# Peptides against a protein of PDB entry 3OIQ: the designs that were tried, part 47

Target 1, 212 residues: chain A of PDB entry 3OIQ
Amino acid sequence: KNRIFVSSSKDFEGYPSKAIVPVQFVALLTSIHLTETKCLLGFSNFERRGDQSQEDQYLIKLKFKDRGSERLARITISLLCQYFDIELPDLDSDSGASPTVILRDIHLERLCFSSCKALYVSKHGNYTLFLEDIKPLDLVSVISTISTKSTNSSKHSSSELISECDLNNSLVDIFNNLIEMNRDEKNRFKFVKLIHYDIELKKFVQDQQKVL

## One batch from the design tools (peptide; made by RFdiffusion4, then SolubleMPNN)

Design b1_p14_3_s3 (from b1_p14_3, 7 letters changed)
Fold by OpenDDE base, seed 5:
Structure b1_p14_3_s3 (fold): chain B 212 residues (1-212), chain A 14 residues (1-14)
Amino acid sequence: as target 1 above (212 residues)
Amino acid sequence: SLDELYSKDSFSKS
């Protein structure tokens, strides 16, 4: 089965009520929810959805049914947090209690771009997204990718070109949404409040603001 | 299977 690129979490409204569909998307990590019984990752592209919170538009479940899946979930969270410089409480605490991690609004401090592969699983008119794969994206690489969009139609296969175009378009859409949020005085998101706000990001945002 | 993956779903289709 071909993996479907998802540009909006609204796409799932049109999906079958009883299906398994492999999907992929790019979004910002917005939340982490690790407990004794579940692991969830929240992602958003900050697409406007009326007056609802723009966080957690993609709520992704990690398998958490046995010791092996729990271990994989914890390792995944640890590696993501290490990559994005997110401080976690020591997951290896000798106390035998599985640490609870509940982080929200991660995007207010860090832009954690992530390319995700997931399974859309629907039954009885509801759906769940299960994580299959996650690739954290470096912000410098994201900025470079958006800035370079215009020139290299490299001779990739039509399928690779579509995937790269879709990825690049989604990255631009995310930044455009963040710029709109930054301009909104009521929105808590501000680029200048990001821990990693540097001269490169500043320049990029200023240049993108001129195109919008 | 679909049944093995089925859990209390995260999203209701509106």
Scores: peptide ipSAE 0.106, ipTM 0.762, DockQ to the pose 0.265
Fold by OpenDDE base, seed 4:
Structure b1_p14_3_s3 (fold): chain B 212 residues (1-212), chain A 14 residues (1-14)
Amino acid sequence: as target 1 above (212 residues)
Amino acid sequence: SLDELYSKDSFSKS
């Protein structure tokens, strides 16, 4: 089955009430919820949705049913946090108690761009997104990709290739949403409060602000 | 299967 690129988590409203659909999206990591019984990753593109929290628009479950899946979940969290320079307690602590990790508002300190593959699984109108794959994206690479958005859509019509256009459009939309949040005095998000805020990001944001 | 993957903690469609 072809993987569907998802530009908005609102798309799931139109999805079948009883299906398994492989999907892919790009979004910012907003939350991590690791407990003894579950592992969840929250992602957002910060699309405006009325007065609702813009966080966790894509709430992704990691399989957490046996020691093997739990270990895979912990490794996944560890690797993501290592990549994004997110401080975690030691997840391998010999204390026999699985460490609880609850992080929220990650986007306020770090822009953790992630390309996610997931299974949309629905029954009785409700759905769950299960993580299949995650690729953290380097911010410099994201900035470069947006800046070099050349119209070279090489029509490689392979049914499994996500359109480079879809990825680029979603990345642009995320930055545009962040720029709007940064302009809003009521919004906690500010680019200057990012730990990794540098001259390159500053310049990129300033250049994008001129187009909006 | 759908039944193996479906969780009771599924997200409601708005």
Scores: peptide ipSAE 0.111, ipTM 0.766, DockQ to the pose 0.266
Fold by OpenDDE base, seed 1:
Structure b1_p14_3_s3 (fold): chain B 212 residues (1-212), chain A 14 residues (1-14)
Amino acid sequence: as target 1 above (212 residues)
Amino acid sequence: SLDELYSKDSFSKS
């Protein structure tokens, strides 16, 4: 089955009540929940959803059923945190207790753009998203991708790749939503509070704000 | 199988 690109987590409301559907999306990492019994990643594109928190619009479950899957989940978290420069407590504590990691509101300090492949699994009208693959995206690369009007649609007709248009549109939408949040005095998100706020990001945001 | 993948920690569709 072809992988479906998802632009909104609202799309899942229309999905079958009993299905397995390969999906793909791009979003910001908002939360990490690693406990003794589960591993969850929260993502958001910060689309406006009434009065509810815009965080964790995509809650992605890592398999956590046996020692092998638990190890894979911990390695995945470690690699993501290393890539995004997120401080984790030492997972190698000689105390035989698996460390608990609970991070929230990650987007308030770091823009962690991620391309996710997941399985939508539904039963009895409810659904779970299982992580299949995750690719962290470099912020400089994201900014460059949005700034370069992709005139060259390379006709790579492989039905397995995200269309360059879908990726670009999602990245633009995320930035537009962040700009709106930054303009809202009630919103906690501010670009100037990001740890990695630099001259390049500042310039990009200023240029995007002129178009909105 | 669907049953092997299904989790009780599932989002309710509104």
Scores: peptide ipSAE 0.109, ipTM 0.764, DockQ to the pose 0.241
Fold by OpenDDE base, seed 2:
Structure b1_p14_3_s3 (fold): chain B 212 residues (1-212), chain A 14 residues (1-14)
Amino acid sequence: as target 1 above (212 residues)
Amino acid sequence: SLDELYSKDSFSKS
């Protein structure tokens, strides 16, 4: 089955009540929940959903069933946190207790753009998203991609039919949502509170704000 | 199988 690009987590409402569907989306990492028994990653595109929290629109489960899958989950978390400069508590503590990591509202401090491949698994009407692959995206690359999309429609990269258009549209939508959140006085998100808020991001946001 | 993958930590579809 071809992998489906998902632009909204609302799309899952229309998905089959008993299926396995390979999906892909791009979103911001919003939460990490690593305990002794589970590993969850929260992602959001910050699509407005009424009064519901815009955090964790995509809750992705890592396999956590045996020592091998637990190790893979921990390594995945470590690598993501290293890539995004997220401080983790020392996972190497000699205390045989698996360190618990609970991070929320990551997007308030860092824009952690991630391309995720997952399995949508539904049974009894409910669904779980299982992580298959994750690619962290560099913010400079995201900004460059959005900025250049206005000019170059030309490169057919052939192999994975995930339209460069779908990825780029989702990245634009995320930034537009963040701009709206930044304008909302009730919203906790503010670009100026990002640890990595620089002149480049400032200029990009200012330019995008003129189009909205 | 679906049974091997399905988790109790599932989103409810309203």
Scores: peptide ipSAE 0.116, ipTM 0.764, DockQ to the pose 0.243

Design b1_p14_3_s4 (from b1_p14_3, 8 letters changed)
Fold by OpenDDE base, seed 5:
Structure b1_p14_3_s4 (fold): chain B 212 residues (1-212), chain A 14 residues (1-14)
Amino acid sequence: as target 1 above (212 residues)
Amino acid sequence: SFDELYARDSFSKD
């Protein structure tokens, strides 16, 4: 089955009431919920959805049914947090209690761009997204990608690979949404409050703000 | 099936 690129979590509202669809999206990591019984990752593109919270637009469930899947989930969380420099409580504590990790509003401190592959699974109109794969994206690489492709509209309409255009468009849309949030005095998101706010990000944001 | 396992989990009220 071909994997569908999803630009918006609203796309799922039009999906079949009973289906299994492989999907891919790019979004910012917004939340981590790891307990003894479940593992969830929240992602958002920060698309405008009225007055509703723009967090967790993509709620992704990790399989958490057996010791093997639990271990895989914990390793996945650990690796993501290590990559994004997110402080986790010691998951390896010799206390046989699985540590609970509940992180929210991650985007307020760190821009954690992630390319996700998931299975959309629906029944009776309700759906769940199951994580299949996750690739963290480096912010410098994201910035460079957005900055360079504004010039090369080479419509290479070649094969079944999720269009590099779709990924880039989604990354641009996310940054545009973040710029809008940054401009909104009521929004808690501010680029200057990011832990990794540097001269490069500052310059990029300033340059993007001139185009919007 | 794997699909049935996913479908079963997807509708578990966490």
Scores: peptide ipSAE 0.026, ipTM 0.668, DockQ to the pose 0.116
Fold by OpenDDE base, seed 2:
Structure b1_p14_3_s4 (fold): chain B 212 residues (1-212), chain A 14 residues (1-14)
Amino acid sequence: as target 1 above (212 residues)
Amino acid sequence: SFDELYARDSFSKD
C-alpha cells in the first residue's frame, strides 16, 4: 500500500473511522513523553487552529508493550535527543525506576525538524498514530532545501510516491507559521530565543519575512 | 493538551 504524505493533521478528520493507513509527514518535534508505561512524541507544523494549542498536532505513539519495544523506544528517544542536542534530565541511575522523560515546548529552544513515517490506526472514529520510522533533519539542510527549491528536481528514484515538492512545501509552511508566531507578541516562540540561533538562521528568517 | 490527546488515543492499547 502506498504511503500517504500528510501536510496537515486536520487531514485525519477526513480519514476512515476504521482503517490502517501508512502515512508520512514532516513537522517539528514539540514534546517527548517517556514514562514506565508509555512513550509519546509530539510534533507540530504550527498550522493555525483557532484558539487551540499549536503544539502536539501530531501525537505519535511508540510501541510500549514488552521489554523489547520499551528498549527500542528508549533508544529512539536517546538517539533523537543526541541528534538534536536535547538535554535529557539526568536519568537518576540510582532509582531502579525506569527513567522518566517529560519535555514540552521543545520548539521554543530548538527547531527539531523530523520526517516521520507512521501508521494511522482508527477504530470507532478515534485514531492513533504509531511510529514506524523517524528521520531527524538537519536545520542547515532544511534551510538549504528551502532556499534552493527553484532548480534541482533531482529525480531521486524514491519508489515512495511522496513528491519532493510535498516535503519542501511542508517545510516552507512550517517556517511561515514560525515567522507568524515570531511576529505575534502574545506567542512565546521567538527565533532569537533558540539556543542554536545563528547568523545563517537569522538571515534566512529575515529573507523569508520579506516574502510574507 | 498532550494528555487530552493521549486520552483520545487510549483505545490503541488493544
Scores: peptide ipSAE 0.031, ipTM 0.682, DockQ to the pose 0.264
Fold by OpenDDE base, seed 3:
Structure b1_p14_3_s4 (fold): chain B 212 residues (1-212), chain A 14 residues (1-14)
Amino acid sequence: as target 1 above (212 residues)
Amino acid sequence: SFDELYARDSFSKD
């Protein structure tokens, strides 16, 4: 079945009111909401939406209905946080209370690029995005990919249904949006406030700012 | 906002 690449979360406004559509997108992780009854991940590409918040443009639900799905959700959160160097409380604490994790505005401290596969499920005009798969992306690899758009057709046969062009275009759009946010004095996002802000990211941002 | 998108989750267990 063909998976649809989604470049904007606005695309869902035009989607059928009763459908199941496999989708894929690339975005930054912006929030984690893990409670005793729910597990949600927020993502954004920071597309300008007028007066609307740019955070959590993609709200992704993990199934959380039985011990097996709850365990899978907790493992998924743990692995993502380990990859992005996000500190979490021990999720396996013997204290009988399921630990609650509520993180917001993750993008203000860390750029957590993620390639997500999800199911768009709609009924009566409302929809839910269910996580099918997630691939965290390394920031150095993202910067390298954007910078080398002209040279390395490395035929890595990633069996990924996304064209390399769609991925690269979305990554560029995200960085362009972040550069615009960084230039806006009213926006809380600043590259220099990222915990992982280094000389490579600094040079890349400076070079991209000359093209925009 | 997160809360606005959460309200769109028609499959949330309230």
Scores: peptide ipSAE 0.032, ipTM 0.678, DockQ to the pose 0.260
Fold by OpenDDE base, seed 1:
Structure b1_p14_3_s4 (fold): chain B 212 residues (1-212), chain A 14 residues (1-14)
Amino acid sequence: as target 1 above (212 residues)
Amino acid sequence: SFDELYARDSFSKD
């Protein structure tokens, strides 16, 4: 079955009330919720949804049903946090208590772009997104990809081209939404408050702001 | 909120 690219978390409102659908999306990591009983990742494209919170538009569940799946979830979180330079408490502490990790508003400090593959699973009109795969995206690579989009559309097969175009469009949309949030004095998000705010990101944001 | 979205999880074992 072909994986569906999802540009908006609103797309799930139109999905079948009883289905299993492989999906893919790109979003910013906004939250991590690891407890003794569950592991969840929140993502957002920061699409405007009226007065609703723009956080956790994509809530992704990691399988957490046995010691093996719990270990895999903890390793996944550890690797993701290592990639994005997110400080975690030592998850391997010999004290038999599984550490609880609750991180929110990650996007206020770090832009954690992620390409996610998930299973949409619905029953009785409610759904869950189960993580299948996650690819963290390097910010420099994201900036480079957006900046070069105008010239290189010539070489790949039509099916791969659609996926690359969809990815690039979603990345542009996310940046546009962040620029709008940065312009809003009431919004807590500011590019200059990012820990990794550098000259390259500054220049890119300034150039994108001129076309919006 | 995150907790409100989690409460919508049809497979929450809570």
Scores: peptide ipSAE 0.033, ipTM 0.685, DockQ to the pose 0.280

Design b1_p14_4_s1 (from b1_p14_4, 5 letters changed)
Fold by OpenDDE base, seed 2:
Structure b1_p14_4_s1 (fold): chain B 212 residues (1-212), chain A 14 residues (1-14)
Amino acid sequence: as target 1 above (212 residues)
Amino acid sequence: SFSIKYVNPPISLD
């Protein structure tokens, strides 16, 4: 079955109550939840949903059933945190207890763009998204991709042609949503509070604000 | 950039 690109987590409300659907989306990492029993990653595109929290619109479960899958989950978290320069509490707890990591509101400090492939699994109207693939995206590359209307269709990997257009549109939408949040005095998100807020990001945001 | 791939077991809805 072809993988479906998802631009909104609301799309899942229209999905079958009993289905298995491979999906892909791009979003910002908003939360990490690693406990002894589960690993969850929260993502958001910050689409406005009325009074609902804009974080964790995509709640992704990592396989966490055995020591091997737990190890893979921990490695995944470590690699993501290393890539995004997210400080993890020391996972080297001398106590043989698996360290608990609960990070929230990651987007308030760092823009952690990620391309995710997941398996949508629904039963009885409820669904779960299981991680299939995660690729962190570099912010400079994201900005470049949006700024350069990539006319270069590099024809390379033909198979899962999720349209470069879908990715780009979603990245633009995320930035537009962040700009709206930044303008809202009630919203905690502010670009100037990002740890990595630099002149390049500032210019990009200022230029995008002129189009909105 | 890196990609981490997960192989999920066959999921049955039945």
Scores: peptide ipSAE 0.472, ipTM 0.928, DockQ to the pose 0.737
Fold by OpenDDE base, seed 3:
Structure b1_p14_4_s1 (fold): chain B 212 residues (1-212), chain A 14 residues (1-14)
Amino acid sequence: as target 1 above (212 residues)
Amino acid sequence: SFSIKYVNPPISLD
């Protein structure tokens, strides 16, 4: 089955009530939820949904059924947090209790762009997204990609090509949504409060604000 | 940049 690029989490409202659909999207990491029984990653593109929370629009479930899958989930979280410079408590505590990690509102401090592949699984109208692939994206590379409209298709001959156009459009949409949130006095998101807010990001945001 | 690939078990809707 062909993998479907998803630009909005609202697309799932139109999906079949009983289906298995491979999907892909680009979004910001907003939450991490690791307990003794589950591992969830929350993502958002911050599309306006009325009075609903703009966080966790894509709730991704990691396989968490046995010691091997639990270990893989912990390694995944550790690698993501290391890449995005997110502080975690030591997950390797010898004290037989599996560490609980609950992080929320990650986007308020860091823009953690991620390219995700997931399996949409629905039954009786409810769905779950299972993680298949996650690739963190560097913010500098994201800004460069949007700014250059880069036709530089790196010929990654990997058969599962995300449309470069779909990726770029989604990245632009995310920034536009963040700009709108930044302009809203009621919204907690502010670019100037990001830990990694620098001259490059400032200039990029200012240039994008002139087009909106 | 890295990528983590998950091999999910076969999911059946039956």
Scores: peptide ipSAE 0.469, ipTM 0.928, DockQ to the pose 0.741
Fold by OpenDDE base, seed 4:
Structure b1_p14_4_s1 (fold): chain B 212 residues (1-212), chain A 14 residues (1-14)
Amino acid sequence: as target 1 above (212 residues)
Amino acid sequence: SFSIKYVNPPISLD
């Protein structure tokens, strides 16, 4: 089955009530939930959805059923946090209690762009997204990708390649949504409060604001 | 940049 690129988590409302669909999206990491019994990653494109929280629009479950999968989930979280410079408690602590990690509102301090592959699994109208692949994206690379929107649609016809257009459009949409949030005085998100806010990001945001 | 791949067991809807 071909992997479907998803631009909005609303797309899942139109999905079959009983299906298995491989999907892919790009979004910001918003939350990490690691407990003794589950591991969840929250992602968002910050699409406006009325008065609902814009966080965790994509709630991704990591397999967490055995010691091996639990270890993989902890390693995944550690690697993501190391990559994004997110402070975590030591997950390898010799204390026989698996550390609980609950992080929320990650996007308020760091823009953690991630490309995710997931398996959409629905039964009786409810669905779950299971992680298949996660790739953190470098912010400089994201900015460069948006800025260099190269018309070079290399027609690589492989059914597994995301349309470069779909990725770029989704990244632009995320930034546009963040710009709207930044303009809203009621919204907690502000670009200037990002730990990694630099001259490059500032310039990029200013240039994008002129197009909106 | 890295990627982490998950091999999920076959999921049955039954």
Scores: peptide ipSAE 0.473, ipTM 0.928, DockQ to the pose 0.744
Fold by OpenDDE base, seed 1:
Structure b1_p14_4_s1 (fold): chain B 212 residues (1-212), chain A 14 residues (1-14)
Amino acid sequence: as target 1 above (212 residues)
Amino acid sequence: SFSIKYVNPPISLD
């Protein structure tokens, strides 16, 4: 089956109550939930959804069934946190307890753009997204991708055509949503509060704000 | 950049 690019997590409301659908999206990492029994990653594009929290619009489940899958989940969390410079709380190594990591509101400190492939699995009207592939995206590369009018369709002949247009449109939409949040005095998100807020990001945001 | 690939077992809906 062809993989479907998802621009909104609302798309899943129209999906069958009993289906298996390979999907892909780009979004910001908003939460990490690692316990003894589960591993979840929350993502959002910050699409306005009434009065509900804009976090965790995409809740991705990592396989967590055996020691091998648990190890892979922990490695995944470690690699993501290392890539995005997310401080994990010092897991008191002395308690023989499995390390618990609960991070929320990651987007308030860091813009963690991620390209995800997942398997949508629905049964009885409820669904779960299972992680298939995660690729963190560099913010400089994201800004460059949006800023360059993609004139060159590099014919990547791979049938995994993530439409370069779909990716670009989703990245633009995320930034537009963040700009709206930044303008809202009631919203906790502010670009100037990002740990990695630099002159390049500042300039990019200022240029995007002129178009909105 | 890196990617992490997951091999999920066959999922049955039945």
Scores: peptide ipSAE 0.470, ipTM 0.928, DockQ to the pose 0.736

Design b1_p14_4_s2 (from b1_p14_4, 5 letters changed)
Fold by OpenDDE base, seed 2:
Structure b1_p14_4_s2 (fold): chain B 212 residues (1-212), chain A 14 residues (1-14)
Amino acid sequence: as target 1 above (212 residues)
Amino acid sequence: DFSISYKNPEISLD
């Protein structure tokens, strides 16, 4: 089955009530919820949804049923956090209690761009997104990709053709949404509060603000 | 390119 690129989490409102659909999206990591029984990753593109919280628009589940699959979930979270320089408590602690990790509002400190492949699984009208693959994206690479409107689509890697255009458009949309949030005095998000806020990001934001 | 593949336990609609 062809993988569907999703630009908005609202797209799922039109999805079948009983289906398995492979999907892909790009978004910012907003939350991590690891407990003894569940692992959830929250993502958002910060699309305006009226008065609703813009966090966790995409809730991605890492399903586990045994210690082996739970370990795989923990390793996945550890690797993701290592990539984004997110400090986690020691998840390998031999203390027979599974460590609980609850991180929220990650986007207020770090822009953790991620390309996610997931399975949309619906039963009885409700759905769950299950993680298949996550590719963390480096912020410098994201900025470079947006800044270089480079039509160099020459890497025809023949696999699951999510158009490079769809990814780029979604990245632009995310930045535009962040700029709007930054302008809103009521919004907690501010670029200057990011731990990794530098001259390059500052310049990029200033240049994007002139186009909006 | 760094990516993390995750295999869920069996997912069925049954």
Scores: peptide ipSAE 0.637, ipTM 0.952, DockQ to the pose 0.967
Fold by OpenDDE base, seed 1:
Structure b1_p14_4_s2 (fold): chain B 212 residues (1-212), chain A 14 residues (1-14)
Amino acid sequence: as target 1 above (212 residues)
Amino acid sequence: DFSISYKNPEISLD
C-alpha cells in the first residue's frame, strides 16, 4: 500500500473507522511523554484550530509490551533528544525505576523539525498513530530547502517517496504559522526566545515576514 | 541521512 502524505491532522477525521493506513507528515516536535506504561511524541504544524491548543496535533505512540521493547523506546527517545540537543535525565541509571520524562512546549525553546512515518490504526472510530520511522531535520537544511526554489522537480515518479513539493509546502506552512504566532502578542512563541536563535534564522524570518 | 526506525510489537485490528 502506498504511504499517504498528510498535510493536516484534520485529514484523519475523514479516515476509515477500522483501518491500518501507512502515513507520513512533517511537523515540529512539541512534547515527549515517557512513563512506565507509555511512550508518546507530540508533533504540530501549528495549523490554526480556533481556541484549542496548537500543540500535539499529531500524537505518535511508541508501543512496547515488555522490558526489551521499552528499552528500544527509551533508546529512540535518547537518540532523538541527542540530535536536537534536548537535555534528558539519565535514562540508563541502574536504579530499577524506569525514568519518567515529561517534556512540553519544546517548540518554545527549540525548532525540532521532523519527518515522520507512522501507521494510522483505527478501531471503532478512534485512532492511534504508531511510529515507524522518524527523520530529524536540521534547521539549516530546512531553511536552505525553503529558500532554494524547487526548480528541479526531477520527475522521479516513485509513488513511495514524499514529493519534494509536499515536503517543501509543509515546511513553508509551518514557518508561516510560526511567523503568525510570533506576531501575536498573546502567543508564547517568540523566535528571539529560541536557544538556537542566530543571525541566519533571524535573516530568514525577516525575509519571510516581508512576503506575508 | 540520519533516521530512526522503530519496530512496534504486532498491531492487530482484532
Scores: peptide ipSAE 0.642, ipTM 0.953, DockQ to the pose 0.971
Fold by OpenDDE base, seed 4:
Structure b1_p14_4_s2 (fold): chain B 212 residues (1-212), chain A 14 residues (1-14)
Amino acid sequence: as target 1 above (212 residues)
Amino acid sequence: DFSISYKNPEISLD
């Protein structure tokens, strides 16, 4: 089955009530919830949805059933956090207690762009997204991608490849949403509060603000 | 390119 690119988590409202659909999206990591019984990653593109929290628009589950699969979930979280320089407690501690990790509002400190492949699994109208693959995206690479493709409208052909255009459009949309949040005095998100806020990001944001 | 593949336990609609 062809993997569907999802630009909005609202797209799932139109999905079949009983299906397994492979999907892909790009979003910012907003939360990590690891407990003894579940592992969830929250993602958002910060699409405006009224007064509701813009966090966790994509709730991705890492399913585990046994100690081995739980370890795989912990390793996945550790690797992701290592990539994004997110400080975690030692998840491998032999203390016999399953480490609990609850991180929220990650986007307030770090822009953790991620390309996610997931399985949409629905039963009786409710759905769960299960992680298949996560590709962390380097912010410099994201900025470069947006900056270069704003100039190249190359219509690549109709092949089953998730159009490089869809990815780029979603990245642009995310940045535009962040710019709007940054302009809103009531919004907690501010680019200058990001730990990794640098001259490159500053310049990119300033340039992007001129187009909006 | 760094990616993390995750294998879920069996997912069924049954």
Scores: peptide ipSAE 0.643, ipTM 0.953, DockQ to the pose 0.967
Fold by OpenDDE base, seed 3:
Structure b1_p14_4_s2 (fold): chain B 212 residues (1-212), chain A 14 residues (1-14)
Amino acid sequence: as target 1 above (212 residues)
Amino acid sequence: DFSISYKNPEISLD
């Protein structure tokens, strides 16, 4: 089955009540929830949804059933956090207690752009998204990708070109939403409060604000 | 290119 690119988590409202659908989206990591029984990653594109929370629009589950699969979930979280410079408690503690990790509002300190492949699974109208693949995206690369008009390198297959256009459009939409949040005095998100706020990001935001 | 592939335990609609 072809993987569907998802630009909004609202798209799932129109999905079948009993299906498995491979999906792909791009969003910011907003939360990590690791307990003894579950691992969840929250993502958002910060699309306006009225009075609904803009956080955790995509809840991605890492399913585990045994110690081996639990370890795989922990390794996945560790690798993701290592890439984004997110500080975690030591997950390999020999203390027989499974470490609990609860991080929220990650986007207030770090822009963690991620391209996710997941399985949409619905049984009874409710759905769960299961992680298949995550590609963390470097912020400098994201800024460069948005700033450079995609020079049509003639060598990409039509399917790869569509995926690249969808990715780029989603990245632009996320930044536009963040700019709107930054302008809103009631919103906690501010670019200047990001730990990695630098001259490049400042300039990019200023240039994008002139177009909006 | 860095990516993380995750293998879930079996997912079924049954």
Scores: peptide ipSAE 0.641, ipTM 0.953, DockQ to the pose 0.948

